Peptides against a protein of PDB entry 3J47. Designs and how they scored, part 142

Target 1, 121 residues: chain A of PDB entry 3J47
Amino acid sequence: IRLTNQLKSLKGLQSKLKDVVEYLDKVINKELPINHTILGKLQDVFNLLPNLGTPDDDEIDVENHDRINISNNLQKALTVKTNDELMVIYISNLVRSIIAFDDLIENKIQNKKIQEQRVKD
Target 2, 69 residues: chain B of PDB entry 3J47
Amino acid sequence: YEEKEESNLAATKSMVKIAEQYSKRIEEEKELTEEELKTRYVGRQDPKKHLSETADETLENNIVSVLTA

## One batch from the design tools (peptide; made by RFdiffusion4, then SolubleMPNN)

Design b2_p29_4_s3
Fold by OpenDDE base, seed 4:
Structure b2_p29_4_s3 (fold): chain B 121 residues (1-121), chain C 69 residues (1-69), chain A 29 residues (1-29)
Amino acid sequence: as target 1 above (121 residues)
Amino acid sequence: as target 2 above (69 residues)
Amino acid sequence: SEKEKEEKNLKFLDLQIELLKAQLEALES
């Protein structure tokens, strides 16, 4: 459900961007007046997006890891942070898995011992 | 779309929270492993069970973190 | 033998525990 919602949001954003591009093309061609409201909203979106072209990509604070902005330096930093978080989660899952396996093995050993005792009785 | 956006924002916040709790979960896992080890040597089922449960909880939290990430 | 298998399993568990410890240490570093 969460992934589906994220996908829907991305699709919505894509559609909106397409509409803006189409509008801008029409304005450039003098076919339609500039829609100030849409442009303002788009500008706001761009301002919220991390800058794509800045060379300082490597120095972006690790703290913003969760925001994957592919095009923006900030987004790159956020991407790195996200990767780190994912790695931690992966390691944690591995550890949990190992513990679970250990428990399973122990349970199996115990069960075998119980069975052996029952046979001796 | 708005609902999904809100959900994504909430998920991001949850991921941060999960990251903060990750260290604690790792410690809990270590404790469980130690208890299992002790139980193997001492033959006490209860400590082993507790360790197993803690490990499972840690695993579940990690899975939730992955899903939220 | 079954006993030998059990011993091997125990050794494997011990190894896994050590691996988990190493992972935890790595995360803390």
Scores: peptide ipSAE 0.406, ipTM 0.841, DockQ to the pose 0.011; fails the geometry check
Fold by OpenDDE base, seed 1:
Structure b2_p29_4_s3 (fold): chain B 121 residues (1-121), chain C 69 residues (1-69), chain A 29 residues (1-29)
Amino acid sequence: as target 1 above (121 residues)
Amino acid sequence: as target 2 above (69 residues)
Amino acid sequence: SEKEKEEKNLKFLDLQIELLKAQLEALES
């Protein structure tokens, strides 16, 4: 369910971004007048979002790099953070699995010992 | 889309919480492993069982963390 | 023998535990 919702949100964002790009292209080509309201909203979004564009902005704060896989430069740092988080989760799952297996083995050993004792009686 | 966004926000908050608890979970897992080892040597069934249960809980938490990530 | 198999399984589990410990250390580094 969570993954499905995330996918839906991502698709929605993608569609919206595509529409924005198309609009901007039309404005650049002077096919449509500049809509100030839309541009203002977009600017607000860009101000809230770390620079999603050109690879040149190396000055992305280290703190944000650990959080979100967003876009290229900040995205790179965020990608690293995301990878680290995923690795931690993966390792944790492995550890749990190993512990579970250890318990299973021990249980089997105990059961075998019990059976051997029963045979001796 | 809005519902999904809300869900994602909640998931993100959960991820932060999971990250904070990760170290604790790792320690708990280590403790369980030690208890299992002790149980093998001493024959203490109860500590071994407890270790197994803690390991399972740790695994479950990790799975939830993965789903939230 | 069944006992030998059990011993092998135990050894395997011990190895897995050690592997997990190593992974945890790697994550902490």
Scores: peptide ipSAE 0.401, ipTM 0.835, DockQ to the pose 0.011; fails the geometry check
Fold by OpenDDE base, seed 5:
Structure b2_p29_4_s3 (fold): chain B 121 residues (1-121), chain C 69 residues (1-69), chain A 29 residues (1-29)
Amino acid sequence: as target 1 above (121 residues)
Amino acid sequence: as target 2 above (69 residues)
Amino acid sequence: SEKEKEEKNLKFLDLQIELLKAQLEALES
């Protein structure tokens, strides 16, 4: 469910971005006048969101290094944090798996001992 | 779309919390492993079982964290 | 014997746990 919601949000953003690009292209080509209302809304969105579309990587603030980024420029610094978190999760899962296997083995050993005792009785 | 965005934001916050909890989970897993070792040496099922259960819980939490990430 | 196999498996698991610990330490560094 969470993943699905994230995908939906991403798709919505992608669609909006595409519309903006198409509009900008039409304006450049003088095919359509600039829709000021849409442009204003988009600008507001860009001001609220870390700039996804600017080619210049925003300066990596030290505070952002430890945070997982959803946005591209801030995302570079945040990507490092995300990677670290993913690694931690991976390691944790591995550890849990190992422990589970150890317990399984111990249970098998115990079962075998019980069976041996039953045979002796 | 807005609902999904809110969900993603919540998930991100949860990820931060998970990262903090991760260290604690690792420690808990280590403790369980020690109990298993003790159980193996003593031949008692109870401490080993407890360790195994804790390890399982740690794994489950990690899986949830991965799914949230 | 089956017992010997189980013992080997336990040893293997112990090694895996140690490996995981090492990985955790690496992540913390």
Scores: peptide ipSAE 0.402, ipTM 0.837, DockQ to the pose 0.012; fails the geometry check
Fold by OpenDDE base, seed 3:
Structure b2_p29_4_s3 (fold): chain B 121 residues (1-121), chain C 69 residues (1-69), chain A 29 residues (1-29)
Amino acid sequence: as target 1 above (121 residues)
Amino acid sequence: as target 2 above (69 residues)
Amino acid sequence: SEKEKEEKNLKFLDLQIELLKAQLEALES
């Protein structure tokens, strides 16, 4: 559900960006006037979204784009944070799995001991 | 879209809390592992079982956190 | 033997636990 919502949000943003690009192209071609209201809302969205990879966004470093596919520059930093969180979750799951396996092994050993005792009786 | 955005925002806020909880959960898991080791050594099943249960709970919480992230 | 397999599994689990500890430390850094 969460992933679906994220995908939907991304698709919505993509569609909006496409519409803006198309609108800008029409304005450049003198086909339509600039819709200032839409542009203002888009600017607000860009300001609220961590900087989407325009070079002017504060923390520039290129590396972290792939870790979490959500928004580019500040989100690159947030992506690093999210990646760290995901790593923690992953590690935690591994630890739990290991503990579970340890318990299973112990249970198996105990069962074997019980069986051996039953044979001796 | 708005509902998803709200959900994502809530998840993000929860992530900070989850990170803190994760550290605590890791410690709890370690304690369970030690208890299991002790139980294996002493042959007492109860502490081992408790450790296993705590480990399982920690794993479940991690899975939920991953799904939230 | 079955006992040997169990011992190997325990050793493997110990190794996994150590790996997880290292990963946790890395995440905290």
Scores: peptide ipSAE 0.411, ipTM 0.840, DockQ to the pose 0.012; fails the geometry check

Design b2_p29_4_s4
Fold by OpenDDE base, seed 4:
Structure b2_p29_4_s4 (fold): chain B 121 residues (1-121), chain C 69 residues (1-69), chain A 29 residues (1-29)
Amino acid sequence: as target 1 above (121 residues)
Amino acid sequence: as target 2 above (69 residues)
Amino acid sequence: SEKKKEEEDLRFLDLQIRSLKELLNAMKS
C-alpha cells in the first residue's frame, strides 16, 4: 500500500511535470500567455525539491532527511543516508535470517535427540 | 495523490525511527544468538526459545523498515 | 554424521552473526 501510494505520487508528479513542459513550450512558441499560477506552483515545487540543477558530486551530507531520488546534491546526501539505512536494514535482515537458521538447526538437533531417547526407552 | 504524499511522509518518518532502533535490534539479535548457543550447550529449551523469539522480532522490524524505505 | 553437520552449520551461523555485528559497528563509526 505504501509503495503503491508512493508510485501514484510519483506518477502524479510526472504528469504535472509533463504538463508544465508542454505549457512552457507553448509559451515559447507564443501560442499561450504565461500562466502565472502554474509557474508559481512549479517554482514552489522546485524550491521544495533539492536543487536539481547543480550536481555537486562531493557533498556527502549524511544528516539530510530530504527526498532521496529527486535532487542530486541534497539528494546525494539523502541518497547516501538512504543507502546507509538500506544497508543497515539489509544487514539486520541477514542477521535475523542467520538466527532463524540457527534456531532451525537447534530444533532439528533437539528433535533428533528426543527421537533417539524414545528409541532407547 | 495527497494521500500518497502523506503516506510517503509517514513512511520517511518511520524509516528514521527504524534507523534509530536498528542498533537496539542488532543487540537483541546478538542476545538471542548467545542464548541459543547457551541453550544448545546446556539443553535448556526455554532460553533458546526466548532468543529465537527476539531474533524473529528483530527480523520483522527489519522487514518493516525495508518496506518503509 | 548429521549431528556433526548440524553443529558445523550452527558454528557457521555464529560466525556469520559475528561478522554482521562487526559490519554494523563499522557502519556506526
Scores: peptide ipSAE 0.466, ipTM 0.855, DockQ to the pose 0.012; fails the geometry check
Fold by OpenDDE base, seed 3:
Structure b2_p29_4_s4 (fold): chain B 121 residues (1-121), chain C 69 residues (1-69), chain A 29 residues (1-29)
Amino acid sequence: as target 1 above (121 residues)
Amino acid sequence: as target 2 above (69 residues)
Amino acid sequence: SEKKKEEEDLRFLDLQIRSLKELLNAMKS
């Protein structure tokens, strides 16, 4: 669900960017006036996004590794960080599973000991 | 889209917290493992159980972290 | 034999857990 929402957001942003581009083309061609409000909002969105490119589904070159990927632009480096975090989570899960398995084995051993003791009694 | 964005933002914040807590969770898992080992040798079921529970909690938290990533 | 197998499994699991922890730490760095 979360991933789907992120994807939806990205798609929405992409669509908006496309609309802006189309609008700009029309303005250049003197077909329509520039909607400053829309452009301003778009600029704000870009400013909130990691620098260097548009936050589309496509990857763009960026510098920073330190944050989790919300958008694609600066997130190439951030993607590495995100991947690392995901790996950590994965490893942690594996560790937990292993621990749980160990406990299960121990429980089995204990049960066996209990049974052996019962037989001796 | 707005709901998704809000969810993503929340998830991002959660990820930061998870990153901080991850080290702690790892330590907790280690502690549980040690307790389990001790229980295996000493036969103290309670410490072993506690270790197992902690391990499970750590796993659950990791899963949640993955879901929020 | 079963006990031995269980012990081996536990040891293996412990090793895996340690490896995972190390990997996790490496990822955090």
Scores: peptide ipSAE 0.475, ipTM 0.854, DockQ to the pose 0.012; fails the geometry check
Fold by OpenDDE base, seed 1:
Structure b2_p29_4_s4 (fold): chain B 121 residues (1-121), chain C 69 residues (1-69), chain A 29 residues (1-29)
Amino acid sequence: as target 1 above (121 residues)
Amino acid sequence: as target 2 above (69 residues)
Amino acid sequence: SEKKKEEEDLRFLDLQIRSLKELLNAMKS
């Protein structure tokens, strides 16, 4: 059951990652803004990982159990890492957007100043 | 399973690298912003433009990093 | 004035950028 859950989670993660990649490509091409929903979904996956580690009532061989636990921990770590990366990307995009906006504002201010100077002349 | 594990490990390593690159890009973006501020006070358009361009580049890199992750 | 507003907006954006940087640093930790 644990293994099955892990596989399911991995499949889900894979699907989400694919979606994220597709979205990111669109963002790179300036076709779409950053979608926070994708990040949220990834976070949800990570939050569910601890539940996947709950020992099943079935007597699994200790050796297999240890391997499964290790695998789960690794997967969890990877999921967390993935989430962090996505967050970083999102933040970076936001920062870039903010910078661009600042530049726009500055340009506007400069233009206004130029116009004011022209009126005074 | 083993192949998947190896792939995951490789992906993780790639993600770490991307994170590091992202951090560097963020710093570059900050520098550009400072240049923009200076340009605003000094009236030098070139530094401001450069900052903006750097910020855009940083964003693009971040997006690529996310896609790669 | 419009200029003052624009300047304030710029300051706000700068603050946001700083916040994002801090967040990024936190994520790296």
Scores: peptide ipSAE 0.461, ipTM 0.849, DockQ to the pose 0.016; fails the geometry check
Fold by OpenDDE base, seed 2:
Structure b2_p29_4_s4 (fold): chain B 121 residues (1-121), chain C 69 residues (1-69), chain A 29 residues (1-29)
Amino acid sequence: as target 1 above (121 residues)
Amino acid sequence: as target 2 above (69 residues)
Amino acid sequence: SEKKKEEEDLRFLDLQIRSLKELLNAMKS
């Protein structure tokens, strides 16, 4: 569900970006006036996006990379962060699994010991 | 879209929290393992059980984190 | 025989846990 929502959001953003590009193309071609409101919003979005060339913003954007941000650079950083997080989660799951197995084995051993004691008695 | 964005934001926040909790969970998992070891040596079933439970909880949290991610 | 097998399994699990811990530490770094 969450992934689906994220995908939907991304698709929406992508569609919006396409619309903006199309609008910009029309403006360039003098077919339509520049929509200042849209441009302003886009500018705001870009300002919120980590500067592609600034590593510091890239780090912040790496955190945002997990957020499916529209900016490719930020998205890359975020993707890396997401990957790292996923790896951590994966490892954690493995560790938990191993621990659980260990406990299971120990329980089995204990059960066997109990059974052996019962047989001896 | 807005709802999804909010959900994503929440998920991201959760991920940060998960990251913080992850270290704790790892430690908890280690503690469980130690308890299991201790239980194995001491022969106290309760500590071992507790360790196992902690490990399970850690695993569950990790799974939730993965799903959130 | 069964006890030995269980002990081996435990040892294996312990090894796996250690490996995972090392991996986790590596990821943190």
Scores: peptide ipSAE 0.467, ipTM 0.855, DockQ to the pose 0.012; fails the geometry check

Design b2_p29_5_s1 (from b2_p29_5, 21 letters changed)
Fold by OpenDDE base, seed 2:
Structure b2_p29_5_s1 (fold): chain B 121 residues (1-121), chain C 69 residues (1-69), chain A 29 residues (1-29)
Amino acid sequence: as target 1 above (121 residues)
Amino acid sequence: as target 2 above (69 residues)
Amino acid sequence: TDALNEMLKRQEEASKLLRESLKLLEEKK
């Protein structure tokens, strides 16, 4: 139950992150106007996320376009990092689930052995 | 911008560290599963259960760590 | 036993994927 809930939460986060990335890509491609409210919420999400990216120290060219690109790049980097983290969490949950199933199988085998012993007695 | 960049860098480093810790925990989980398999052959229920519990705890800690990151 | 072995195999595959994902993340940094 807990693992399933965690997996569901992770899937939800992954989906949201994908949507964010898609939105950011659309903004970068100028397909959509920059929505400051969405950007701000994303920034808040990213700020709540562990600090994801040093944008490479390079050319913070002062121009507003570059600042927007830097913000978008930062968001993209943050989104990618978040996706990577979510993937790691997802895999971890899968591994945990597999271990739990292995334990369940072992318990079933043990129970079967106990039953077989009781029938022989 | 620089402060945000620095914050992002620090977080990226933190995420790498978390990822490394996660990888280590996955390895530990794998070892625990192997021990469960070994214990299955030895026929001692308690060690297998302990291994399973430890693997579960390790994964839980990893999940919590990634969620809190 | 077969089901357990299959699950173990899946776990190993998942662990490998995790390691690969971590490596990719590290390479991007």
Scores: peptide ipSAE 0.445, ipTM 0.845, DockQ to the pose 0.023; fails the geometry check
Fold by OpenDDE base, seed 5:
Structure b2_p29_5_s1 (fold): chain B 121 residues (1-121), chain C 69 residues (1-69), chain A 29 residues (1-29)
Amino acid sequence: as target 1 above (121 residues)
Amino acid sequence: as target 2 above (69 residues)
Amino acid sequence: TDALNEMLKRQEEASKLLRESLKLLEEKK
């Protein structure tokens, strides 16, 4: 359910972004007048989105280093954090898997001992 | 779309909380492993079983974290 | 008896791997 909702949101964002690009291309080509209303809404969305497009490395506020994947430059620092979180999750899963295997082995050993006792009786 | 975005934001906040809980779960898993080791030496089933159960819970929580991520 | 001893040995190896994995996680933090 959660993954499906995230995927749907991402698809919606992608579709909107595509529409914007197509609109911008038509404006550049002078095929259509600039729809000021759509552009204004898009600008508002961009202002609410942490600036994806400015390459200036410097304003990555240190406080955002701990927050995950929303937007590209912030998204790069966020990508590092996401990668670290994914790594932690991966290691944790591995550890849990090993412990579960250890328990399974012990259960098998116990079952074997019980069977051996039953054969001796 | 907006509902999914809100859900994704909630999921992201949950991931941060999961990361904090993860450190605690790792510690709990270590404790269980020690109990299992002690149980192997003593030959008693009960501490090993408890360790196994806690390890399973830790694994389940990690799987849920991965699925949330 | 031999199979039981082999299972015990495998369990010990798995437990060791688990401890090593935890150590690696701590080193990455």
Scores: peptide ipSAE 0.418, ipTM 0.845, DockQ to the pose 0.012; fails the geometry check
Fold by OpenDDE base, seed 1:
Structure b2_p29_5_s1 (fold): chain B 121 residues (1-121), chain C 69 residues (1-69), chain A 29 residues (1-29)
Amino acid sequence: as target 1 above (121 residues)
Amino acid sequence: as target 2 above (69 residues)
Amino acid sequence: TDALNEMLKRQEEASKLLRESLKLLEEKK
């Protein structure tokens, strides 16, 4: 169920991203005016979606208009924040795994000590 | 899709709360690790067990957080 | 005894890695 929902969300996101790219291309080509409502909804979606790998398209030409840069900077900042949160979660999971591993090792060491004591008795 | 979006919104709100709790959990995990080290020297099994349990709980919570992210 | 010492060493290394991971987490915050 969860994996299926994730896959469905990914597929939906992919479709939406495609639509966004198509829209952005039309805006870049001045075929359509910048729809603030669409951008706002897109921002909301980006705020809600942990930034899965935005490809390091560093080359989004910084030259586009200051407001778009602010929006992109905000989106980038939100992306960075989301990435940081994901990194924190990942590190936490790693730390927990290491602690659990340490406990397992310690338990094993204790069990061995108990066995050695039993052999001496 | 809409139901998933609502679920994602709820999950995102939960994630913010989890992020706040995460810092506290990290500190708890650190304390437990110190207790485990101390327990290894003192030979008190109970603190080590408690540390292990708290580490496991912390791990589970992070897994749930990742799964809700 | 050697196996126990190796396990102890591995545990110490894991505990060190844990501390380092915590430090890295603090640095990223």
Scores: peptide ipSAE 0.397, ipTM 0.839, DockQ to the pose 0.014; fails the geometry check
Fold by OpenDDE base, seed 4:
Structure b2_p29_5_s1 (fold): chain B 121 residues (1-121), chain C 69 residues (1-69), chain A 29 residues (1-29)
Amino acid sequence: as target 1 above (121 residues)
Amino acid sequence: as target 2 above (69 residues)
Amino acid sequence: TDALNEMLKRQEEASKLLRESLKLLEEKK
């Protein structure tokens, strides 16, 4: 069920991306006005698809010109926010894993002490 | 597709809420680690157990957050 | 006894790593 839903979401995203590309091409060609709804939906899709490149690869080439920058800046900001959230989740999982290991080590130490006491009795 | 889009939107909102709760979970984990450290020195099982339980809860919540992301 | 001491040492190292991880998380906030 979950994998099927993920696959369906990926397919839906792919279709939406295709529609956005087609729309962007029409806007570039001045055939259609900028549809804010499609851009909003694309942002939603990008927020749903964390292409987590490592957060250290900040070098997404900033080279593309000023006007594309504002819509890209909001999308970039949303992507950055999603990346930050994912980073926090990752760090939290690591911390929990370390704590769990510490507890396991301590439990093992305690079990050994109990066994040593039983051998002395 | 529409149901999944709605689910993804709900998940994104949930992730934001989880990020806010994450700071609290980190503090709970820190408290558990301190209690575990104290238990190693004092030999009190109870503080260590409480720390372990809080760490496990924090881990579980993070896993749920990752799975929802 | 030696194995127990080694386990204790590993636990202390893990606890230290946990504290360092928490500190790094606080620095990123």
Scores: peptide ipSAE 0.401, ipTM 0.844, DockQ to the pose 0.013; fails the geometry check

